# Ledger of designs, part 97: peptides against a protein of PDB entry 6FRK

Target 1, 411 residues: chain A of PDB entry 6FRK
Amino acid sequence: NEEVLNAMLKEVCTALLEADVNIKLVKQLRENVKSAIDLEEMASGLNKRKMIQHAVFKELVKLVDPGVKAWTPTKGKQNVIMFVGLQGSGKTTTCSKLAYYYQRKGWKTCLICADTFRAGAFDQLKQNATKARIPFYGSYTEMDPVIIASEGVEKFKNENFEIIIVDTSGRHKQEDSLFEEMLQVANAIQPDNIVYVMDASIGQACEAQAKAFKDKVDVASVIVTKLDGHAKGGGALSAVAATKSPIIFIGTGEHIDDFEPFKTQPFISKLLGMGDIEGLIDKVNELKLDDNEALIEKLKHGQFTLRDMYEQFQNIMKMGPFSQILGMIPGFGTDFMSKGNEQESMARLKKLMTIMDSMNDQELDSTDGAKVFSKQPGRIQRVARGSGVSTRDVQELLTQYTKFAQMVKKM

## One batch from the design tools (peptide; made by RFdiffusion4, then SolubleMPNN)

Design b2_p15_1_s2 (from b2_p15_1, 5 letters changed)
Fold by OpenDDE base, seed 3:
Structure b2_p15_1_s2 (fold): chain B 411 residues (1-411), chain A 15 residues (1-15)
Amino acid sequence: as target 1 above (411 residues)
Amino acid sequence: VEELKKLREILLELS
């Protein structure tokens, strides 16, 4: 058994190293997997192979989740987004891609070129912005990026722009002068979000680079570029670990549309290969389904109670970053939960559970819970008062439950 | 197992 564990962990560690994952993160994953198995072996006579696969999957999800909520712009407010990163990282192109993304979503978006170091930076930004019909600001004569950034931010604030993107100077190397300039710009404009742009193709150098930026400026978001190339993107895990900041978007090509919200599943699937991920997901689902054998038997008989729904919501909440795990299940549309909606969806699940916490066992364990409430409308008012919600919220929950119970009866 | 996956999918779409 220990030989099988060590062999499987060796294969996973090799695949992660071949994907440019930092050796420290791979070692930590191996240790965390071992510790998780040792704890679970004491609790359950479960198949050791299933436990290993579950532990590996859980640790892979943790490698892409910094445990910090991604910053999202507030509608009707002025949101200043500062971009930082090395020259050649795709920073300037990514500014234009992000601006275009928000513009297509109906945000009043603009671009500021505060890159005074690179000759033709403003012309390149202007060309990209003009093609995308994005308002832009910059100077051909001002050499201080702090002045340009401050004037541009003030101008677009006064014009009631909602998304104000500031592109900064890059350097070929991590230089103190770059970090000082970035800090001066950040202090002057007081950005709501600082986005670090990283090239996925730099492999093992990602940790040191990402750390150097985070140690100097308050990086709150990461964008990974060049994921269309030969790089498997394992360096992105190093960036998340070093910055403690979520990956918010990925660049998948040279076109302005080659830009998408980051999804954990497609990313992990690219790292390990889809077959290994499908096997891991199926195994994680099997482990969680084994805890629900009684529910599987009820579902086979077309039985579904409010308690069964509650237990499924608990299981969903126990999965951790839910959008990441669902994305990973084959057939679950990657659009099922946008990252911004995950916390809202979890809050909604928690609200539904709070309503169900005010139900009695007769209501929860009825095979037709909606009919119990329809026969005695006073139950709805009791549950609404007990949970601090409207009678409408309880009716909406019962309507949802009824839809689920009808689907289960058709299975 | 597939039915439970689908049920969880539906539960999440409707939540």
Scores: peptide ipSAE 0.027, ipTM 0.588, DockQ to the pose 0.153
Fold by OpenDDE base, seed 4:
Structure b2_p15_1_s2 (fold): chain B 411 residues (1-411), chain A 15 residues (1-15)
Amino acid sequence: as target 1 above (411 residues)
Amino acid sequence: VEELKKLREILLELS
């Protein structure tokens, strides 16, 4: 069992490394997953692969959660958002994307170009802003980014802008002069949020880069760019770990609308190649597994009623499409049900529930429901008539229930 | 919780 666990963890670790997750984080995750997996639970016949995947998923969710609430702009206030990051990170494009995002939501949004280092920075920002109809400020002649940022922020504050985005100078390398300039700008404009923009395609360099920014400026938010490309997004975990700041948005392309709020679950799902795990986890959480303590206690005593089965079918039905539910169950492959079989399986569950809706409390709450029906066959006929099904359909349900009740007694 | 998951698994296998 330990060898199988180690082999599977090795595959997961390899996949995470290939996804640009930092080697230290992968090691820590491996240890945390090993500590979270009870080897005794793995011995009980649970699908070891799914259990490991679930443990890995939970640990990855923890890695993208810095334990701090993301800053959000306040409506009707002047929110100053300073952007920091290297040249080529997509910082300038991301400023425009964020501005456009808020503008589309009905925020009075503007852009300030405080990048005095890059020739044509202001022209690029102006082109993007003009295309999106976003108000902008900058200078062709002022070389001090502090002056430009201060004047631009003051101007847009006086004009009652709600979202004031300040783009700063990037460098191709981590230079002390860049960090000093960023600190001077931050001190002058007193931003409500400092956003670090990181290119996901830089892979293993994400940690060192993110750390260098956090060590010099009070980064409070992260935006990850270029997640539409070959970047699998593992560098985002490194950025969160280094900055201790949440990812607030992701860039998913070159277009101004290729920008979305960060969602942890879809991101980790995509990172693991597991499809829409968010829809799965939200459904697992909606199952309120904790509300089933009374059922778990009954199961420990080998008690299982037709009502208990009905409640489990209701819970399964609440999970939505049966293929998604089966995908969540350890042991079932994601391919176990084709789309055609899903509707049929849901119809079958609904039919079984309809049969049980015609049962009385004595039948539903009996610890030996099958014996209640076997002793009085007239009950089968009553239930069959009440539910509009054959006596055979009721007998098939009772046969299934008996199989379940026998399995519960063996637990 | 794991027993409940296992039960649901069994319920789905037999449905």
Scores: peptide ipSAE 0.027, ipTM 0.591, DockQ to the pose 0.106
Fold by OpenDDE base, seed 1:
Structure b2_p15_1_s2 (fold): chain B 411 residues (1-411), chain A 15 residues (1-15)
Amino acid sequence: as target 1 above (411 residues)
Amino acid sequence: VEELKKLREILLELS
C-alpha cells in the first residue's frame, strides 16, 4: 500500500512540476498528503486514486489560501490602487482590465501612468483607456514618477473618483533602483492596496520574483496574467506562498474583458485537469441565462439529451471568447485550441448545431438519443439530407453525444 | 480527473 501510494504521489508530483508548481511547494504538498492519508482507509477498498486526488486538491486549496482576507474597495471612498511588477508581466494591460471591471460595476474609475522609463508607456495606457472610455492622467515631459503619481492622485481625489489605479515602471530584472522608485511612489501617494502583477508563463521563476517584490514593497494583493496560453497556472501558488497575499483576479486573454475575479476551487480544479465547472456555472449565471439551473439539475440527475447539448452549444457561442469558455469546461483545455483557431472551433460548433436543427423533438428530447437513431437508421439519412451533411457527420455527432451522455450518467 | 480527462477527450473529439 505504501509503495502504491508513493508511485501515485510521484505521478502527481511530476504533473504538478509540469504545471509550473514550485519544487519546494510540491515537496511540502507530498509530505502533507502523506500525513493526511490514512493508509488503513486505503486498505478498505476505497478508490485509492480518488482519495489521493481529494487529498491533493485539499492541500492545493490550502496553498492558494494565504489565510488573509483580500482587500476590497470601499464604496463612496477614494481608493488608491498601486500596481507593481516586472516589464512584460502584463501590468499595464491589467491596470486597464481592472479599471474596466470596476467601471462596468458602476464605480467612478481612473488610470494614472507613472511609468516614465518605458518609451510609449503613456501612449499605450492612453490608447487602452480611451477605447474603454476611462479617464486617465500622465505626462510626456515629467520624468519623475513620484510627481506624476502625486499630481494624478490629487487631481482624481479632488474630482471624487472612487477607484484610482496607478501604473508604475517595470524592469526586465530585479533592480534595486526599481524597488527604491516603487517605495518613493508608495510613500508619496499612500495607496490603500498594492497589487503585484505576475506572468504565469515564467514557470519556476515565479517564487523568486514574487519574493523579491514582497521583501521590498508591501504587496497586499496578487493578479496572475497569461492563463490563456501554455501557462499551466502553477506559478500562482508560488506567488501566494512568497507574498502571503491573496490572488484577487486572473487575466485569461488579450481582450479587456479577459479578466475575472479569482476563485480558489475552480482554479485548482482546472490546474488538476478537473475543469472549472463552478466558474463555468458562475460565468453562465453572469450571462443571466435563466435556463442554466434546469440544465445543472438535469446533469446532477445523469440526464442529458441532444437538446441539452444544443443549448450548451448556444450558451458557449453567447459567452464570447471561445478559448476562455472552453478552458473552463472540463476537457476543453489548451489541447482544444492547439487543434485549431477560435474561429474554426466556433465553425465546428455551428456545424453540429445545424445538424441538430434538422432533428425532430422526439430525437432531441430523448434521454437515449443515440438509441433512437440506432433503432431507425432512416432518421440518420433524413437528418443528413436536411442539414446538407454526410451520414458520417451525423454518426460522428451521435457518437460524441453518446460519450458525453455516458459521462454525465457517471457524474 | 480521469472522467474530466475523458470529458476533455470527448469534447476535443466533438470539435
Scores: peptide ipSAE 0.008, ipTM 0.377, DockQ to the pose 0.061; fails the geometry check
Fold by OpenDDE base, seed 5:
Structure b2_p15_1_s2 (fold): chain B 411 residues (1-411), chain A 15 residues (1-15)
Amino acid sequence: as target 1 above (411 residues)
Amino acid sequence: VEELKKLREILLELS
């Protein structure tokens, strides 16, 4: 069992390294996953692969959560957002994408080009801003980015702009002069948020770069770019770890609309090559979890009944096409998205529910339903006859229930 | 909510 666990963890660690996840984070994750997996539970016939995938997923979610609430702009206030990042990170394009995002949300948004280092930086920003109908400020003659940033921020504050985005100079190298310039700009304009823009394609360099920015300026947010490419985005975990700042948005292409709020679960799913877990999570959230407060409280107390399982199967059946759900579950490959597997999975759930429909309230509401059946084997035969299934099918259901109830007790 | 999500994922996986 430990050898199987170690082999599977080795495969996961390899895949994470191939996804540009930092070696230190992969090691920590491996240790955390090992500590979270009870080998005795793995021996009890739980799907070892699924347990490991779940544990890995849980630990990756923790790695991308800095435990700090993301900064959000305040409506009716002047919110100054300063962008920092290396040249080629997509910083200037991301400024325009963020400005456009807020503009489409009904925010009075503007852009300031404080990049005096790159020839044509202002022309590029002006072109992007004009196409998006975003107000902009910059200079062709002023060479001090502090002056440009200060004048632009003052201008747009006086004009009652709500979102004031300041693009700064990006350089190819971490130069002390660049960091001093960024610090001078930050001190002059006193931004409400400093956004570090990181290219996902830089791989293992993400940690060192993100740290260098955080050590010089108070980075409070991260935006990851180029997630449309072959980069699996593992560098994003390194950026969060180094900056201790949340990822707020991701760039998913070259178009101004190829920009979305960062969501943890889909990102981790994509990173693992697992389907869109967030679509599952969003569907799970759209399934009025409010009606499940009582269930959540039971789960917190390690209580899980056959009725609770039945209700969850009903909820799952309400989520719609299982193929879409299964494709959203980690480790269900694209081949599980075949229409045949959906019908079979739904038929299996429906069969399990039909077995439970033949159970009585004492059996359904017992916190140890399997023990109720084990103490009185005649119950299994009754339920089997009532549901038109074999006694083996009922035993298989009870075995599945026992596995779930054990997992809930450990939650 | 996260626990319930986890439970549903596990339930889907075992179904």
Scores: peptide ipSAE 0.026, ipTM 0.546, DockQ to the pose 0.048

Design b2_p15_1_s3 (from b2_p15_1, 7 letters changed)
Fold by OpenDDE base, seed 2:
Structure b2_p15_1_s3 (fold): chain B 411 residues (1-411), chain A 15 residues (1-15)
Amino acid sequence: as target 1 above (411 residues)
Amino acid sequence: IEELKNLLNLLKELS
């Protein structure tokens, strides 16, 4: 029994190391799991694998809980949020994502660019902010980040902004000059929250990086970026352990909407390859798929129309990157859709929708859409001309629809 | 969720 436990723990430890979990944390986890597993209970014929997985899951949940409540902004107050992190961590993009998140929730939100070190930092922030319709402040001429941050915070306080996000300079390496600048900015603006942004893709370097920031700046929150890549997010555990600060959000892509509140259980489930069922449910609920009671009812009756397929394509396009949705389903590895394949898949869906936009209500609402087109081939030519595609593209769509409709009839 | 999984599997076969 001990040999079996040790073998299974070795596999789990290997998988956690491959998920960029810090080697010290993996060792500690292994010891904690060994101490939590009663070998006598393992003898009772319980599924040893499930028991070990549950023990590992429970100990990982403890590792992402710093025992400190996350800071939350107060409605109707001026909340200053300072961002810190290395260059290339996704800090600037994350500032825009957080600003957009609060703006969509009805907070009066603004952005300040206090990055004077990187050429074009203000132009990049301005471009992102303008696209998202977020008010911004910065300078093309002022080189002191303390002055820019102070003036920007004062301006937006006077204009009664509720969320004031300050983006600071990053560096390529941990440099004392960077930390001194961050301290000067923090002392000048007196932020209500300091957010450390870390890149999950740096793997085993996450601990040392996060610790270096926490030792110099009073980091109170962590945001983990680039969780859309091959990084399974094990670096997030290292960040929490080093900073003793909660993860508040995760960045899951390059789009402004590729940003979500951190949830412990879904994250650990995904890290272990169990999928994110809760996040899938939340995304399904956010899509108001419940307003599609009519679709669920049609599916239950084995009815599936071209219109129903069109509505499903709209829903999928609203869910964001299809790889993220697939990566939330247990047994679908993150590797299934490379970023290139996502844009191509979205372009394919949009092309299919454009073909369907050229269909009439009789064609769209038919329970046997393929038969409507097969009986009158002139409809295929009309739709092809209307959508600017080949007759073959319309036939391929109808073939796809027929496969879908056959699967729905088997449900 | 099962319906969504099935739809996603179908979409995966189409991609």
Scores: peptide ipSAE 0.006, ipTM 0.386, DockQ to the pose 0.144
Fold by OpenDDE base, seed 1:
Structure b2_p15_1_s3 (fold): chain B 411 residues (1-411), chain A 15 residues (1-15)
Amino acid sequence: as target 1 above (411 residues)
Amino acid sequence: IEELKNLLNLLKELS
């Protein structure tokens, strides 16, 4: 039994290391799991795999919980939020995502660019803020980030803004000059919250990076970025352990809406390859797929039309990046859709929808749409001409529809 | 969830 436990723990430890979990945390977790597992309960014929998985899950949940309540902004107050992090962490993009999140929740939100080091930082922030209709402040001439941050915070306080986000300079490496600049800015503006932004894709470097920031700056919150890519998110555990600060949000893509509140249980479930069933349910509920009950009822009766397929493609497009949706399902790894394949898959769906936009109601609403086209081949030529595609592209769509309708009839 | 899994499995076959 101990040999079997040690073998299974070795597989779990390997999987956690492959998920970018820090080697010290993996060792500590192994010891904690080994101490929490009663070997006598394992002898009773319980599924040893489920027991170990549950023990690992509990210990990972504890590693993500710093034991400190996350800071939350107070409604009707002026909340100053300072962002810190290295260059390439996604800090500037995350400032815009957080501002947009609070704006959509009905908060009076603004952005300040106090990054004087990076050429074009203010132009990038201005472009993102303008697209999202978020008020912004910055300078093309002032080189002191303390002056820009102080003037911007004062301006937006006087205008009764509730959420005042300050983006600071990043560097490629941990430099003492960067930390001194961050301390001077923090002392001048007296932020209510300091948010450390970390890139999940830096793997084993997450601990050392997060520790270096916490040792110099009073980090109170963490945001983890680039969780849509090959990063399995294990670096997030290292950030919490080093900063002793909660993860408040995660960045899940390149779009301004690819940003969500951090949830411990879904995150750990995803990290273990169990999927994010809760996040999937929440995302399905947010989409108001109430019309899906009528579709589900049709599918249960083995009825599936080209219109039903079109509506499903619309729903998928509304759900955002297909890779994110797949990555929420148990057994669909993030590797299933490489980033290059996602744009291609969305372009393919849009092409299929454009073909269906050239179909008539009789073709779309037929329970045997493929047979309608097979009986009258002139319909294929009409649809091909109307959508600007080949007759082969229309035949490929009808072949896909036929495969789909056959699967629905087997359900 | 099962239906969404089925839809996504089908999209997997279409990809």
Scores: peptide ipSAE 0.006, ipTM 0.388, DockQ to the pose 0.193
Fold by OpenDDE base, seed 4:
Structure b2_p15_1_s3 (fold): chain B 411 residues (1-411), chain A 15 residues (1-15)
Amino acid sequence: as target 1 above (411 residues)
Amino acid sequence: IEELKNLLNLLKELS
């Protein structure tokens, strides 16, 4: 029994190392799992694999919990959030994502570019901010980040902004000059929260980087970026361990909407390849799919219309990139959609919706929409002309609908 | 959840 346990733990440890979990944390987890598994309970005929998985899951949950409550902004106050992190970590993009997140939640949010080191940093922030309609501050002429940060914070405080995000200079390496600059900025603006932005794709380097930042600046929160397929996020555990700070958000892609609050259980489930069922449920619930009960009832009765398919396509488009949705399903590899296939898939979905926008209520609400079109081929030509597509494209949509409707009837 | 999985599997077949 101990040999079997050790073999299973070796496989888990290997998988965690392949997920970029730090070797020290993996060793500690192995010891903690061994101590948590009562060998006597394993003798009682319980599925040993499930017990080990549960013990591993429980210990991973502890590794992402620093035992410190995450800072949250206070409504009606001026909350200054300073971002720190290396160049290429996604820091600047993450500032915009966080600003957009709070803006969508009804917070008066702004961005300050205190990155004077990188040429075009302010232009990049300005472009992102303008696209998202987020107020911004920065300078093309001021070279002191302390001055820019101080002036920007003062300006936006005077304008009663609630969320004031300060992006700082990144460097390619941990340089003492960077840390001194960060300290000077932090001392000048007195941030309510310092957010360390970490790239998940750096793997085993996550611990050393996170530690170097925590040793120099009072990091209170972590945001992990580039959790889009390639990085399993094991580096996030290293960041929490090194910073003793909670992960507050994750970046899941390049779009401004590819940003979500960190949830421990979904993250660990995804890390273990179990999928993100909870995040999928939450994302479905956030869509206010109150109409899902009506759809679920229709699906239970084996009824599926072109309108029901259209509504599902709308829901999927609201859920975000297909890669994220698929990555939430257990057994769908994170690699299922390459970056190129996602835009094409969304464009295809939008094309299908545009075809359905040219359908009439009789066609959309028919329990056998494909049969309506097959009985009157002139409908296909009308819809094709109305949507600016070929008759073949309409036939392909109807073929897809028929496959859907057949699958629903088998449920 | 099973229904959502099935819907997502269907979407996968559409892609």
Scores: peptide ipSAE 0.007, ipTM 0.401, DockQ to the pose 0.141
Fold by OpenDDE base, seed 3:
Structure b2_p15_1_s3 (fold): chain B 411 residues (1-411), chain A 15 residues (1-15)
Amino acid sequence: as target 1 above (411 residues)
Amino acid sequence: IEELKNLLNLLKELS
């Protein structure tokens, strides 16, 4: 029994290390799990695997909980949120994502660029803010971030903004000059929340980075970025441990809407490769995929039309990045779609949909759409001309559809 | 979930 426990714990520890969980935290978790598992209860015929998984899950949940309640903005007040983090952490992008999140929730939001160190920082923020229709402040001439931050905060307080986000200078490394600048900005604007933005892809460096920020500035919240890539998010545990601050949001892609409130249970489930069934259900429900019951029923009956395929492509496009959807399904790793393949996959889906937009209802609603086209090859030429594609592209679509329809018939 | 997995596997083959 102890050998089986040790073997299973070794597998879990390996998986956690591969998920960028800090080696110290993995060791601590291993000991905590060992202490929490009654070996006598394991002898009584309980599913040893489930018990170990539950114990591991429970200990990971504790590692994500700093024991401190997350700061939340107050409606009808001016809430100043200062962002801190290294260059390349996604800090500037995350400022825009957070502003857009609150704007969509009906908060009066604005952005301040207090990054005077990086050339084009203000232009980047301005571009992002303008695209999102978020008011912004910054300077092309003022070099003191304290002045810019103070003036911007004062301006937006006077204009009764509720969410005032201040983006600060980053550096390529932890530097005392950066921390002094951040402290000066923080002292001048007196933020209600200081958000540390961390790149999840830095792996084992997360602890040291997060600690360096917390030791210099009063980090009260953490945002973890780049959880769409190969980063399994284990670095987030290190950030919480080092900052003693809750994760409030996660960045799940490059788009301004690739941003979600942090949920502990889904995050740990994903970290363990258990998927996020709840988040998948929530996303499915948000999409009003009630029409998917009709599809599921059709699929159960082995019926699959080109229209059903079109609707599925629409649903996927609405669900966001396909990699995220796959990453929410148990046993589908995040590695399933490389970042380059995602845009290409979406472009391919859009191309396929454009071809189907040139099909008629008889073609779309046929239970054997490929047979409709095979019986009347002139349809392929019509669709090809209508969609501006080759007859080969239409034939490839029909070949793909046929493979789908055959799989559905086997279900 | 299994149907969704199959659908997603199918979509993966399209990608």
Scores: peptide ipSAE 0.007, ipTM 0.405, DockQ to the pose 0.169

